# Designs tried in a protein design run: peptides against a protein of PDB entry 4ASU. Part 8

Target 1, 270 residues: chain A of PDB entry 4ASU
Amino acid sequence: ATLKDITRRLKSIKNIQKITKSMKMVAAAKYARAERELKPARVYGVGSLALYEKADIKTPEDKKKHLIIGVSSDRGLCGAIHSSVAKQMKSEAANLAAAGKEVKIIGVGDKIRSILHRTHSDQFLVTFKEVGRRPPTFGDASVIALELLNSGYEFDEGSIIFNRFRSVISYKTEEKPIFSLDTISSAESMSIYDDIDADVLRNYQEYSLANIIYYSLKESTTSEQSARMTAMDNASKNASEMIDKLTLTFNRTRQAVITKELIEIISGAA
Target 2, 83 residues: chain B of PDB entry 4ASU
Amino acid sequence: FTFASPTQVFFNSANVRQVDVPTQTGAFGILAAHVPTLQVLRPGLVVVHAEDGTTSKYFVSSGSVTVNADSSVQLLAEEAVTL

## One batch from the design tools (peptide; made by RFdiffusion4, then SolubleMPNN)

Design b1_p8_6_s3 (from b1_p8_6, 7 letters changed)
Fold by OpenDDE base, seed 3:
Structure b1_p8_6_s3 (fold): chain B 270 residues (1-270), chain C 83 residues (1-83), chain A 8 residues (1-8)
Amino acid sequence: as target 1 above (270 residues)
Amino acid sequence: as target 2 above (83 residues)
Amino acid sequence: SLVDALAS
């Protein structure tokens, strides 16, 4: 490589390092907010899931329609955040298919579609874009829930897959169940709940879905920002190392050029 | 007893004497060992009666309330404000 | 992108 080439490369990497450092700081700010907002969201979301856990809702085996909601975002540079969700979605889809279930997929965040478009395109119902630039709100979750409910796909049960936040250095991809109104209404375990008005149950289910989606978004966002911080930090460090290496190469190359020029002068070949 | 909104937690697995909730089917009080039920909240007042006799009032916009067989209660409001 | 490569 010529000195010019090395210099150009150095400049490029230095610029990238600036970008990654900046992105790290942005991610840090977003993470701090996300973590703060996750605390109540977790209580809220877990509270919403409590019914399903306690009621032990089971879907009859003859019911075949299953919905998978993958939750991530549109934004990259966050390590394995997207691939982790996608991997679990693939696994779940495969398992369900093997069990003779019909599987449809909803992607929250464009990255899910980006990863799964080739292998699972036919299974996608909808992908929600513009996820990850702003902190998710309950309104956002409600929109997603409403869209799902109005999609016309009559699933029996489903799974929402997202990254649950553990710590600044750890997240875990998890799955939570979602159920259709019909499944809830027909569940034997629900018989202990007093005669619930159909309209009440419908509204309840709408809230439940929105609640769970909101919770998943908050978990995902917190996990993502944390992962992005780490990724950008790693990128910055890697860039630094590369700069050091290239600098050494530059120095060596410079000396070689000088030596060559001296030889040419001495030899009269110049 | 858990009472929360998406952005705020008021009670988290607390033990309370009674919770009065405004539902679309009417206001009712949740006591110990209340029968399992699901209800949807209407805008109105929530009153939490603590075991020590103190009462707290809240205004909620909408949401849901769940009374489970294990006597756990989840009051999940879209918006809630302490009064 | 190079950023992607560095972040990986």
Scores: peptide ipSAE 0.130, ipTM 0.936, DockQ to the pose 0.013
Fold by OpenDDE base, seed 2:
Structure b1_p8_6_s3 (fold): chain B 270 residues (1-270), chain C 83 residues (1-83), chain A 8 residues (1-8)
Amino acid sequence: as target 1 above (270 residues)
Amino acid sequence: as target 2 above (83 residues)
Amino acid sequence: SLVDALAS
């Protein structure tokens, strides 16, 4: 490589390093906010799931319609955040299909569609775009919930798949159940709940769905920002190492050029 | 007893004496060992009676309340403020 | 992108 080539490459990598450092700082700020907002959201979301855990709601085997909601975002450069969700979605879809279930998919965030479109295009009901630019709000979750409920797809049971935040260096892709109004109303375990009006139950389920979606968005956002921060940090470190290596190569090449020029002068062969 | 909004936690697995909630079907008082039920909140006042005799008041907009067989209660409001 | 390559 010529000195010019090495210099050009050095300049390019240094510029990239500046970009990755900046992105790291942005991700760090977003992570800090997301983590703060996740604390109450987790209590709220876990509280909403308590009924399903306590009532041990079971879907009858004869019910065949299953909805999978994958939660991620539109933005890249966050490690395995999107691929992890997509992988679990694929696994769940395959398992359900093997069990004779009809599977439909909703993607929250464009990256889900980008990954699964080729293999699962026929199963997609809707994809929600413009996810990840701003922190998710309960209003956002409500819009998604409403769209789902108005989609006309009468699922019996569903699965919401998202990355649960563990720590700044760890997340876990998890699945939580979603139940239709009919499934809840017909569940034997619900018989202990006294005097539940049909209208009340319907409204309750609407809140429940919105709550779970909101929770999943908050977990996903926190996980994503943390992963992006880590990815950008790694990129910056890798760039630094590459700069050091190229600098050494530059110095060696420069010395070689000088030596060659001296030999040409001494030999009179130019 | 858990009482939270999407952005704030008021009670997290706390023991309380009584919780009064505004539901669409009317005023509802939740005591210890109350029968399991599901209700939807209407805008109104939530009153929490602590075991030590203290009373806290909150205004809620909408949401849900769940009383489980194990006496656990989840009060989840879309919006809530301490009064 | 070069950023993707460095981040991988």
Scores: peptide ipSAE 0.144, ipTM 0.936, DockQ to the pose 0.013
Fold by OpenDDE base, seed 1:
Structure b1_p8_6_s3 (fold): chain B 270 residues (1-270), chain C 83 residues (1-83), chain A 8 residues (1-8)
Amino acid sequence: as target 1 above (270 residues)
Amino acid sequence: as target 2 above (83 residues)
Amino acid sequence: SLVDALAS
C-alpha cells in the first residue's frame, strides 16, 4: 500500500473511532436511565403476569391459532440483541408448526422484520416501526396492545419474546405467555374468581396485554442499550488497535520511500 | 400486597391490614383472606391500612386489582400519586 | 459496514 492509501485508511478508521466513542457515551447515558426505569417496570410487569401464572391458564388442544410477538427495536449496532430474539421466534414458530398450530407474527421494531422477512413474510400481521429512538412509555405499549386487539386476528394464545436484562454484560432472551379473552374466560382455573363480569374480564385482559408489552419494552431497551455500549466499546478498541498497526506500517513505508528517494538521487536515476 | 404503576412502586410484597380500592363495580375493601376476585380500577381513592395502624392515601387512574387464592394482591394502576 | 466489522 502507498503512503496515500495508508493515510486514507487511517483517517477513515480514526473517524469511525470518534463515532463509536460518541455512540458509546450516548448508549451509556441511555442505559443508566433505562436501568433506573426498569426497576418499577419489572415489578409492574411481573405483577401483571401473576394471575396467569397462578391460575395456570391452559389453552385447549383443539385451539390452533398462536400469536408470536417479537420485541426489539429499529436500531442496529447492539450486538446480538435482534438476532437472539429472531432466533427464538424461529424456534418457537417451528415448534408450534410441528404441533399443528397456525402461527402469526407481530414485530415490535423494524429489525425483526428485516431478519425474518425472507423466511416468514407470510406469517407477519404487522410490524411496529419507530421503536428505540425514545424510551418506551406505557402509552406506546397501549397503542401496540390496542392495534393487536383490533387486528382482527383471533388468536387463542400467544408468546411475547424479548431480551430480559440481567446485568450490564448479560441479557437472556425469554418468552412470556399472552392469552385471548376467550381462552381466559373458558379456563377452568378461573372459576375460583367469583362472578367476574365479562366486561370486567375484557378490560382486565386489555390492561394485562398492555402491561406485559410495556414490561417487555423496558427489558428490551435496557438490554439493547447495554449491548450497544459494549459493542461500541469493542469497536473503539478494535479501531485503536488497527490505528496502531497502520501507524507502524505508515512509518515503515515512509522510511522506505525516503530511502528509495535518496538512492535515486545518489544514483542519478531520478 | 403489591401496588405499583409503570413508573413507581408503592408496595412490593408487603403485609397490610386492609386496602380500599375504587372499582368500576364499586369501592370495596380487601382484607386478609378475601375471596379471589378480579376488578378494574376507576379513577379514585386508594387507601392502604398498614398493620401498624398507619393509613396511606393514593389517587389512581385506570388499572386492575387481583386477589388470588393465596391471599396475594396485585394493585396495578396506570397512574398513581400519593396524597 | 466497517463499523459492524469493528463492533463484532
Scores: peptide ipSAE 0.152, ipTM 0.924, DockQ to the pose 0.013
Fold by OpenDDE base, seed 5:
Formats: C-alpha cells, sequence, structure tokens
Structure b1_p8_6_s3 (fold): chain B 270 residues (1-270), chain C 83 residues (1-83), chain A 8 residues (1-8)
C-alpha cells in the first residue's frame, strides 16, 4: 500500500470514529431519558398484566389462530437488539406452526420487517414504521392497538415479543401473552368476574392491549438506547486501535520510501 | 393497591383502606375483600383513603380498574393528576 | 457498512 492509500484509510477511519463518538453521546442522552420514563411505565405495564397472570388464562387447544407482535424500531447500530427479537419470533412461529396453529405477524418497527420479510411475508399483517426517532407515547401505543383491533384478523391468542431492560449492559428478550376478547370471555378462570358487562369487558380489553404495547415500547426503547451506546463505544475503541496500527504502518512505510529514494539517488549518481 | 398512569406512579403495591373510583356504570368504593371485578374508568374523581386516615384526591381521564380475588387492585389511568 | 463492521 502506498503512503497515499494509508493516508486515505486513516482519514476515513478517523471520520468514522468522530461519527461513532457523536452517536454514543446521542444514545447516552436518549438512554438517560428512556430509563427515567421506564420506571413508571414498568409499574403501569406490569399492573396491566396482573390480571392475566393471576387469572391464569388458558386458551383451548382447539383454537388455532395465533398473533405474534414483535417490538423493535427503525434504527440500526444497536447490536443484537433487532436480531434477538426476530430470532425469538421465528422460533415461536415455527413452534406454533408445528403445533398446527395459524400464525400471523405484526412488526413494530421497520427492522423486524427487513429481517423477516423474505421468509415470513405471507404471515405479516402489518408493519408499523417511524418507530424510534421519538420516545414512544401512550398515544402511539393506542394507535397501534386500535389498528390491530380493526385489522379484521380474529386471533384467539397472541404473543408480544420485546427486549426487557435489565441494566446498561444487559437486556433480555421476553414474551408476554395477548388474549382476544372472546378468549378472555370464555376462560373458566374468569368466572369470578362473571358480573362484568360485555361492553365494559370490551373496553377493558382495549385498554389492556394499549397498556401492554406501551410497556413493551418503553422496555424496548431503553434496551435499544443502552445497546446503541455500548455498540458505538466499542466502535470508537476499535477505530482507535486501527488508527494506531495504521499510523505505525504509515511511519514504517514512510521510512522505507525515504530509504529507497536515497539509494536511488546514490546509485544514479554513481 | 397500585395506582399509576403511563408517566407517573401514585401508589405501588400499597395497603389502603378504601379507594373510590368513577366508573362508567357509576362510582363505587373498593374495600378490603371486595368481590373481584373489572371496570372502566370515566373521567372523574378518585379518592384514596389510607390506613392512617389520610385522604388523597386525584382526577383521572379514563382507564381501567381491576379487583382481583387476592384483594390486589390495579388502577390504571390514561391521565391522572393530584388535586 | 464500515461502521457496522467496527460496531460488531
Amino acid sequence: as target 1 above (270 residues)
Amino acid sequence: as target 2 above (83 residues)
Amino acid sequence: SLVDALAS
């Protein structure tokens, strides 16, 4: 490689390092906000899931329609955030299909579609885009919930898959259940709630769905920003190491060129 | 008793004496050993009666309330403010 | 992208 080639590569890597450092700072700011907003969102979301956990709602085996909702975002450069969700979605879809279930998929965030479209295009109902630029709001979750309920797909049971935030260095892909109104209404474990008006139950279920989606978005966002911060830090460090190595190579190559030129001058003068 | 909005927590697994909630079918009081029920909130006043006798008032816009068999209660409001 | 390679 010529001195010019090495110099060009050095400039390129230095520019990338500047970009990754900048992205790290942006991710750090977004992470700090997301973590603060996750605290109440977690209490709210866990509270919404309490009924399903305590009632131990079971879907009859003869019910075959299953909905999978994968939650991520549109933005990359965040490590395994998107691939982790997609991997679990694929596994769940395969298991359900093997059990004779009909599976449909909803992607929250464009990255889910980008990963799964080729293999699961026929199973996709809808993909929600423009996720991740702004912190998710309850309004956003409500829009998603409403669109799902109005999609015309009459699922019996569903799964929402998202990354739960553990710490700045750790997240875990998890699954929470989603139940249709009919499934909840027919569940034996719900008999203790039999005095509930049908309209009330319908409205309750709409809130429940929106609540769960909101919770999943907040967990996902916090996990994503943390992962991006880590990824950009790693990228910056790797770039630094490459710069050091290339600088050494540049210096060695420069010395060799000078030596060669001196020899040529001496040999030509002879 | 848990009372929260998407952005704020007011009570988290707290023990309270009574909670009055505004529902679409009317306001009712949740006491200890209340029968399990699911209700939807209408805009109105929530009143929490603590065990120490203190009373707190909140305005909620909408949401849900769950009373479970184990006497746990989840009050989840879309929007809520302290009065 | 080179950024992706560095981040991995």
Scores: peptide ipSAE 0.152, ipTM 0.939, DockQ to the pose 0.013

Design b1_p8_6_s4 (from b1_p8_6, 6 letters changed)
Fold by OpenDDE base, seed 5:
Structure b1_p8_6_s4 (fold): chain B 270 residues (1-270), chain C 83 residues (1-83), chain A 8 residues (1-8)
Amino acid sequence: as target 1 above (270 residues)
Amino acid sequence: as target 2 above (83 residues)
Amino acid sequence: SLVDALEA
């Protein structure tokens, strides 16, 4: 490689390093905010799920319609955040299909669609885009919940799959249940809940769905920002190592060029 | 007793004496060993009576309240403000 | 991706 080629490559990598460092700082700021906002959101979301855990709601085996909601975002450069969710969605879909269930999929965030579109296009109901640029709000979750309920797909049971935040260096892909109004209403375990009006139960279910979606978005966002911060840090370090290596190569090549020129001068003068 | 909005936690697994909630079907008081029920909140006043005799008041916009068989209560409001 | 290119 000529000195010119090495210089061009050095310049390119230095620019990349600047970009990755900037992205790291942005991700760090977003992470700090997300982690702060996750604290109340987790209490809120776990509170919403308490009914399903305590009531031990079971879906009859004869019920065949299952909904999978994958929660991620539109933005890349965050390690295995999207692929982890997609992998679990695929596994769940395959298991359900093998059990004779009908499976439909909703993607929250464009990256889910990008990964699963080729293999699961017929199972997709809707994909929600424009996720991840701004912190998710309860309003956003409500919109998603309403669109889901109005989609016309009458599921019996569902699964929401998202990355739960553990620490700045760790997340875990998890699944939480979603139940239809009919499934909740027909569950034997719900008989202990006294005199629940059908309209009340419907409204309650709408809130529950919005609550769990909101919770999942907050967990996902925090996980994503931490993962992006780590990814950008790694990229910056890799760039630094490459710059050092290329700098050594540049110096060696420069010395060789100088030596060659000196020899040419000496041989030509001779 | 858990009382939270999406952005703020007021009570987290706390022991309280009584919680008065505004529901679409009417306001009711949740006491110890209250029968399990599910309700939807209407805009109104939530009153929490602590075991020490202190009373706290909150305005809620909407949401849900769950009373479970194990006497756990989840009050989840879309918006809530301390009064 | 840019990150993938740097990891390779």
Scores: peptide ipSAE 0.022, ipTM 0.919, DockQ to the pose 0.012
Fold by OpenDDE base, seed 3:
Structure b1_p8_6_s4 (fold): chain B 270 residues (1-270), chain C 83 residues (1-83), chain A 8 residues (1-8)
Amino acid sequence: as target 1 above (270 residues)
Amino acid sequence: as target 2 above (83 residues)
Amino acid sequence: SLVDALEA
């Protein structure tokens, strides 16, 4: 490599390092906010899921339609955040298909589609874009819930797959159940909830879905920002190491060029 | 008893004497061992009666309330404020 | 992208 080539590469890497450092700081700020907002969101979301756990809602085996909602974002540079969700989606889809279920997929965030479009394009109902630029709101979740409910796909049960935040250095991809109104209304375990008005139940289910989506978004966002911080930190360190190596190479190459020039001068070959 | 909005937690697995909730079908009081039920909230007043006799009032918007067989209660409001 | 390579 010529001195010019090395210099160009050094400049490029230094610029990238600046970008990664900046992104780390941005991610840190977003993480701090996300973590704060996750605390109540978790209580809220887990509270919404409590019914399904306590009522032990089961979908009859003869019901074949299953919906998978993968929750991530549009933004990359966050380690395995997207791939983890996609991996679990693939696994779940495969398992369900093997069990004779019809599987449809909704992606929250464009990255899900980017990863799964080639292998699962026919299973996608919709992908929600513009996720991850700003903190998710309950309004956002409500929009997603509404679109899902109006999608025309009459699923019996579903799974929402997202990264649950554990700590600044740890997340876990998890799955939570979603159920259709029909599944809830027909569940034997729901019989103890007597005389629930159909309209009430419908509205309840709409809130439940929105609540779960909101919760998943908050978990995902917190996990993503944390992962991005780590990724950008690692990238910055890698860039630093590369800069050091290239600087050494530059110095060696420079000396070699000088030596060559001296030899040419001494030999009269110049 | 859990009472929360998306952005704020008021009660988290707390023991309370009674919770009065405004529902679309009317206001009702949730006491210990209340029958399981699902309701949706209408805008109105929530009154929480603590075991020590203290009463707290909240204004809530829309949402849901769940009373489970295990006596757990989840009051989830889209928006809620202390009064 | 080079950024992607740096994350690996």
Scores: peptide ipSAE 0.022, ipTM 0.918, DockQ to the pose 0.013
Fold by OpenDDE base, seed 2:
Formats: C-alpha cells, sequence, structure tokens
Structure b1_p8_6_s4 (fold): chain B 270 residues (1-270), chain C 83 residues (1-83), chain A 8 residues (1-8)
C-alpha cells in the first residue's frame, strides 16, 4: 500500500472512531435514564405478573392458539439484542408447532420483522414500528395492548419475549406468559378468587396486558442502550488498535520509500 | 403489599394493617388475610394504614388491585399521587 | 456498514 492509501485509511478509521465515541456517550446517557426508569417499571410489571405466578394458570391442551410477542426496537448497532429475541421466538414457535399449536407472531420494533418476516411471514399479525427513538411510556404500551386485543386473533395463551436487564454488561432473553380472558376465567386455580364480575375481569386483563408490555419495553430499552454502549466502546477500542497498526505500517512504508530514494540517488538510476 | 404506578413505587412488599381502595364496584378495605379477589380501580382515594398507626393518602386514576391467597396484595395504578 | 465491521 502507498503512503497515500495508508493515510486515507487512517483518516477514515479516525473518523469512525469519533463517531463511535459520540454514539457511546449518547447511549450512556440514554442507558442512565432507562435504568432509572426501569426501577419502578420492574416493580410495577413484576407486580402485574404475580397473579399468574401464584395462581399457576395453565392452558388446556385442547386450546391450540398461541401468540408470540417479540419485543425489541427499530434501532441497530446494539450487539445481539435483536438476534437474541428472534432466536428465542424461533425456538418457541418451533416447539409450539411441534406440540400441535397454532402460532401467530407480533413484532414490537421493525428489527423483528427484518429478521423473521421472510421465514415466518404467514405467522405475523402485526409489527409495531417507530420503537426506540424515545423512551417507552405506559401510553405506548396501552396502544400496543389495545391493538392486540382488537386484532381479531383470539389466542388462548401467549408468550412475550424480551431482553431482561441484569447489569451494564449482561442481559437475558426471557419469556413471560400472556393469558386470554377465557383462559383465566376457566382456570381451576382461579376458583379461589370469589365474586369477580366478568366486566371487572375483562378490564383487569386489559391492564395486565398493558402492564406486561410496558414492563417488557422498559427492560428491552435498558438492555438495548447498555448493549449499544458496550458495542460502541468495543468499536472504539478496535478502531484504536487498527490506528496503531496502520501507524506502524505507515512508518515502515515511509522508511522504505526513503531508502529506495536514497538507493536510486546513489546508483544514478533515477 | 405492593403499591406502584409505572413511574413510581409507593410500597414494595411492605407489611400494612389495612388498605382502603376505590373500586368500580365500591370502596372496600383490605385487611390482613382478606379473601382473594381481583378488582379494578376507579378514580379516587387510596388510604394505607401502616402497622405503626401511620396513615397515608393517595389519589389514583385507574388500575387494578389483586389480593392473593397468601395475603400478598398488588395495587397497580396507572397514575398515582401522594396527598 | 463500517461500524458493523468494527463491532465484529
Amino acid sequence: as target 1 above (270 residues)
Amino acid sequence: as target 2 above (83 residues)
Amino acid sequence: SLVDALEA
């Protein structure tokens, strides 16, 4: 490579490093906010799931309609955030199909569609776009919940799949259950809950769905921003190493050019 | 007893004496060992009676309340403010 | 993208 080529490459990598450093800082700020907002959201969301855990609600085997909701975002450059969710969705869909269940899919975030649309297009009900630009609100979750309930697909049981935040360097893809009103109302374990009006139960389930979606969005957002911060940090470090290597190459090449020129002068071959 | 909104936690697995909640079917008090129930909140006042005798008041917009067989309670309001 | 290459 000529000195000019190396210089051009160095300039390019230095520019990329500047961009990745800037993106890291932006991600760090968003992460800090997301983590703060996740604390109450987690209490709220886990609280909403308490009934299902304590009642041990089971879907009868004769009920075959299963809904999978994958939660991610529209934004890239965040490591394995999207692929992890998609992988879990694929695995769950395959397992359910093997068990004779009908599976439909909802994607929260365009990246889910990008990964799964070609292979699972017939199973997709809807994809929610414009996710990840702003922090998710309960209003956003309510809109998604309402759209799901009005989709016309009468599922018996569902799975919401999202990345749960563990730490700045760790997340885990998890699955939480979603139950239809009919499944809950027919569950034997719910018999201990007396004097529940049908309208009350319906409204309760609407809140429950919105709550779990909100919770999943907050976990996903925190995980994503943390992962992006890490990815940008790694990219910046990699760029730094490459700059060092290219700088050494530049110096060696420059020395070689000088040596060649000296030889040409001495030999009179120029 | 857990009482939270999407953005704020008021109680997290706390022991309380009584919680008065406004529901669509009417206001009722949740005591220790209350029978399991599910209710939906209407806009109104929540009153928490702590074991130490302190009373706290909150306004809630909507939400849900769950009383489980193990005496755990989840009060989840869409919006809530301290009074 | 060049950024993707640096993340790999």
Scores: peptide ipSAE 0.021, ipTM 0.915, DockQ to the pose 0.013; fails the geometry check
Fold by OpenDDE base, seed 4:
Structure b1_p8_6_s4 (fold): chain B 270 residues (1-270), chain C 83 residues (1-83), chain A 8 residues (1-8)
Amino acid sequence: as target 1 above (270 residues)
Amino acid sequence: as target 2 above (83 residues)
Amino acid sequence: SLVDALEA
């Protein structure tokens, strides 16, 4: 490699390092906010899921329609955040198909679509884009919930798949159940609940869906920002190492060039 | 008893004496061992009666309330403020 | 992207 080539590469990597450092700082700021906002969101979301856990809602085996909601974002450079969700979605879809279920997919965030479109295009109902630029709000979750309910796909049961935040260095892809209004209303375990007006139950379910989606978005966002921060830190370190290596190469090459020139001068070689 | 909004937690698995909630079907009090029920909140006042006799008041916009067979209660409001 | 390569 010529000195010019090495210099060009050095410049490029230094620029990348600047970008990754900047992105790390941005991710750190977003992470700090997300983590703070996740605390109440987790209580809120887990509270919403309590019914399903306590009532042990079961979907009849004869019901075949299953909805998978994958939650991530539009933004890359966050390690395995998107691939982890997609991997679990694929696994779940395959398992459900093997069980004779009809599977449809909703992607929250464009990255889900980008990963799964080629292999699962026929199963996609809708993809929600413009996720990840701003912190998710309950309003955002409500919009997604409403669109889901109005999609015309009459699912019996669903799965929402997202990354649950553990720590700045750890997340876990998890699945939570989503049940249709019909499934909830017909569940034997729900008989212990006092006679509930159909309209009340419908409204309740709408809130439940919005709640779980909101929760998943908050978990996902926190996980994503932490992962991005880590990824950008690693990238910055890798860039630093590469800069050091290239600098050494540059110095060696420079010395070789100088030596060659000196020899040419001494030898009179034109 | 859990009472939270998307952005704030008021009670997290707390023991309380009674919670009065405004629902679309009417206001009712949740006592110990209340029958399981699901309700939707209407805008109004939530009153939490603590075991020590203290009373806290909250205004809620909308949301849901769940009373489970195990006496656990989840009050989840879209918006809630302390009064 | 080069950034992706640096993340690996």
Scores: peptide ipSAE 0.023, ipTM 0.919, DockQ to the pose 0.013

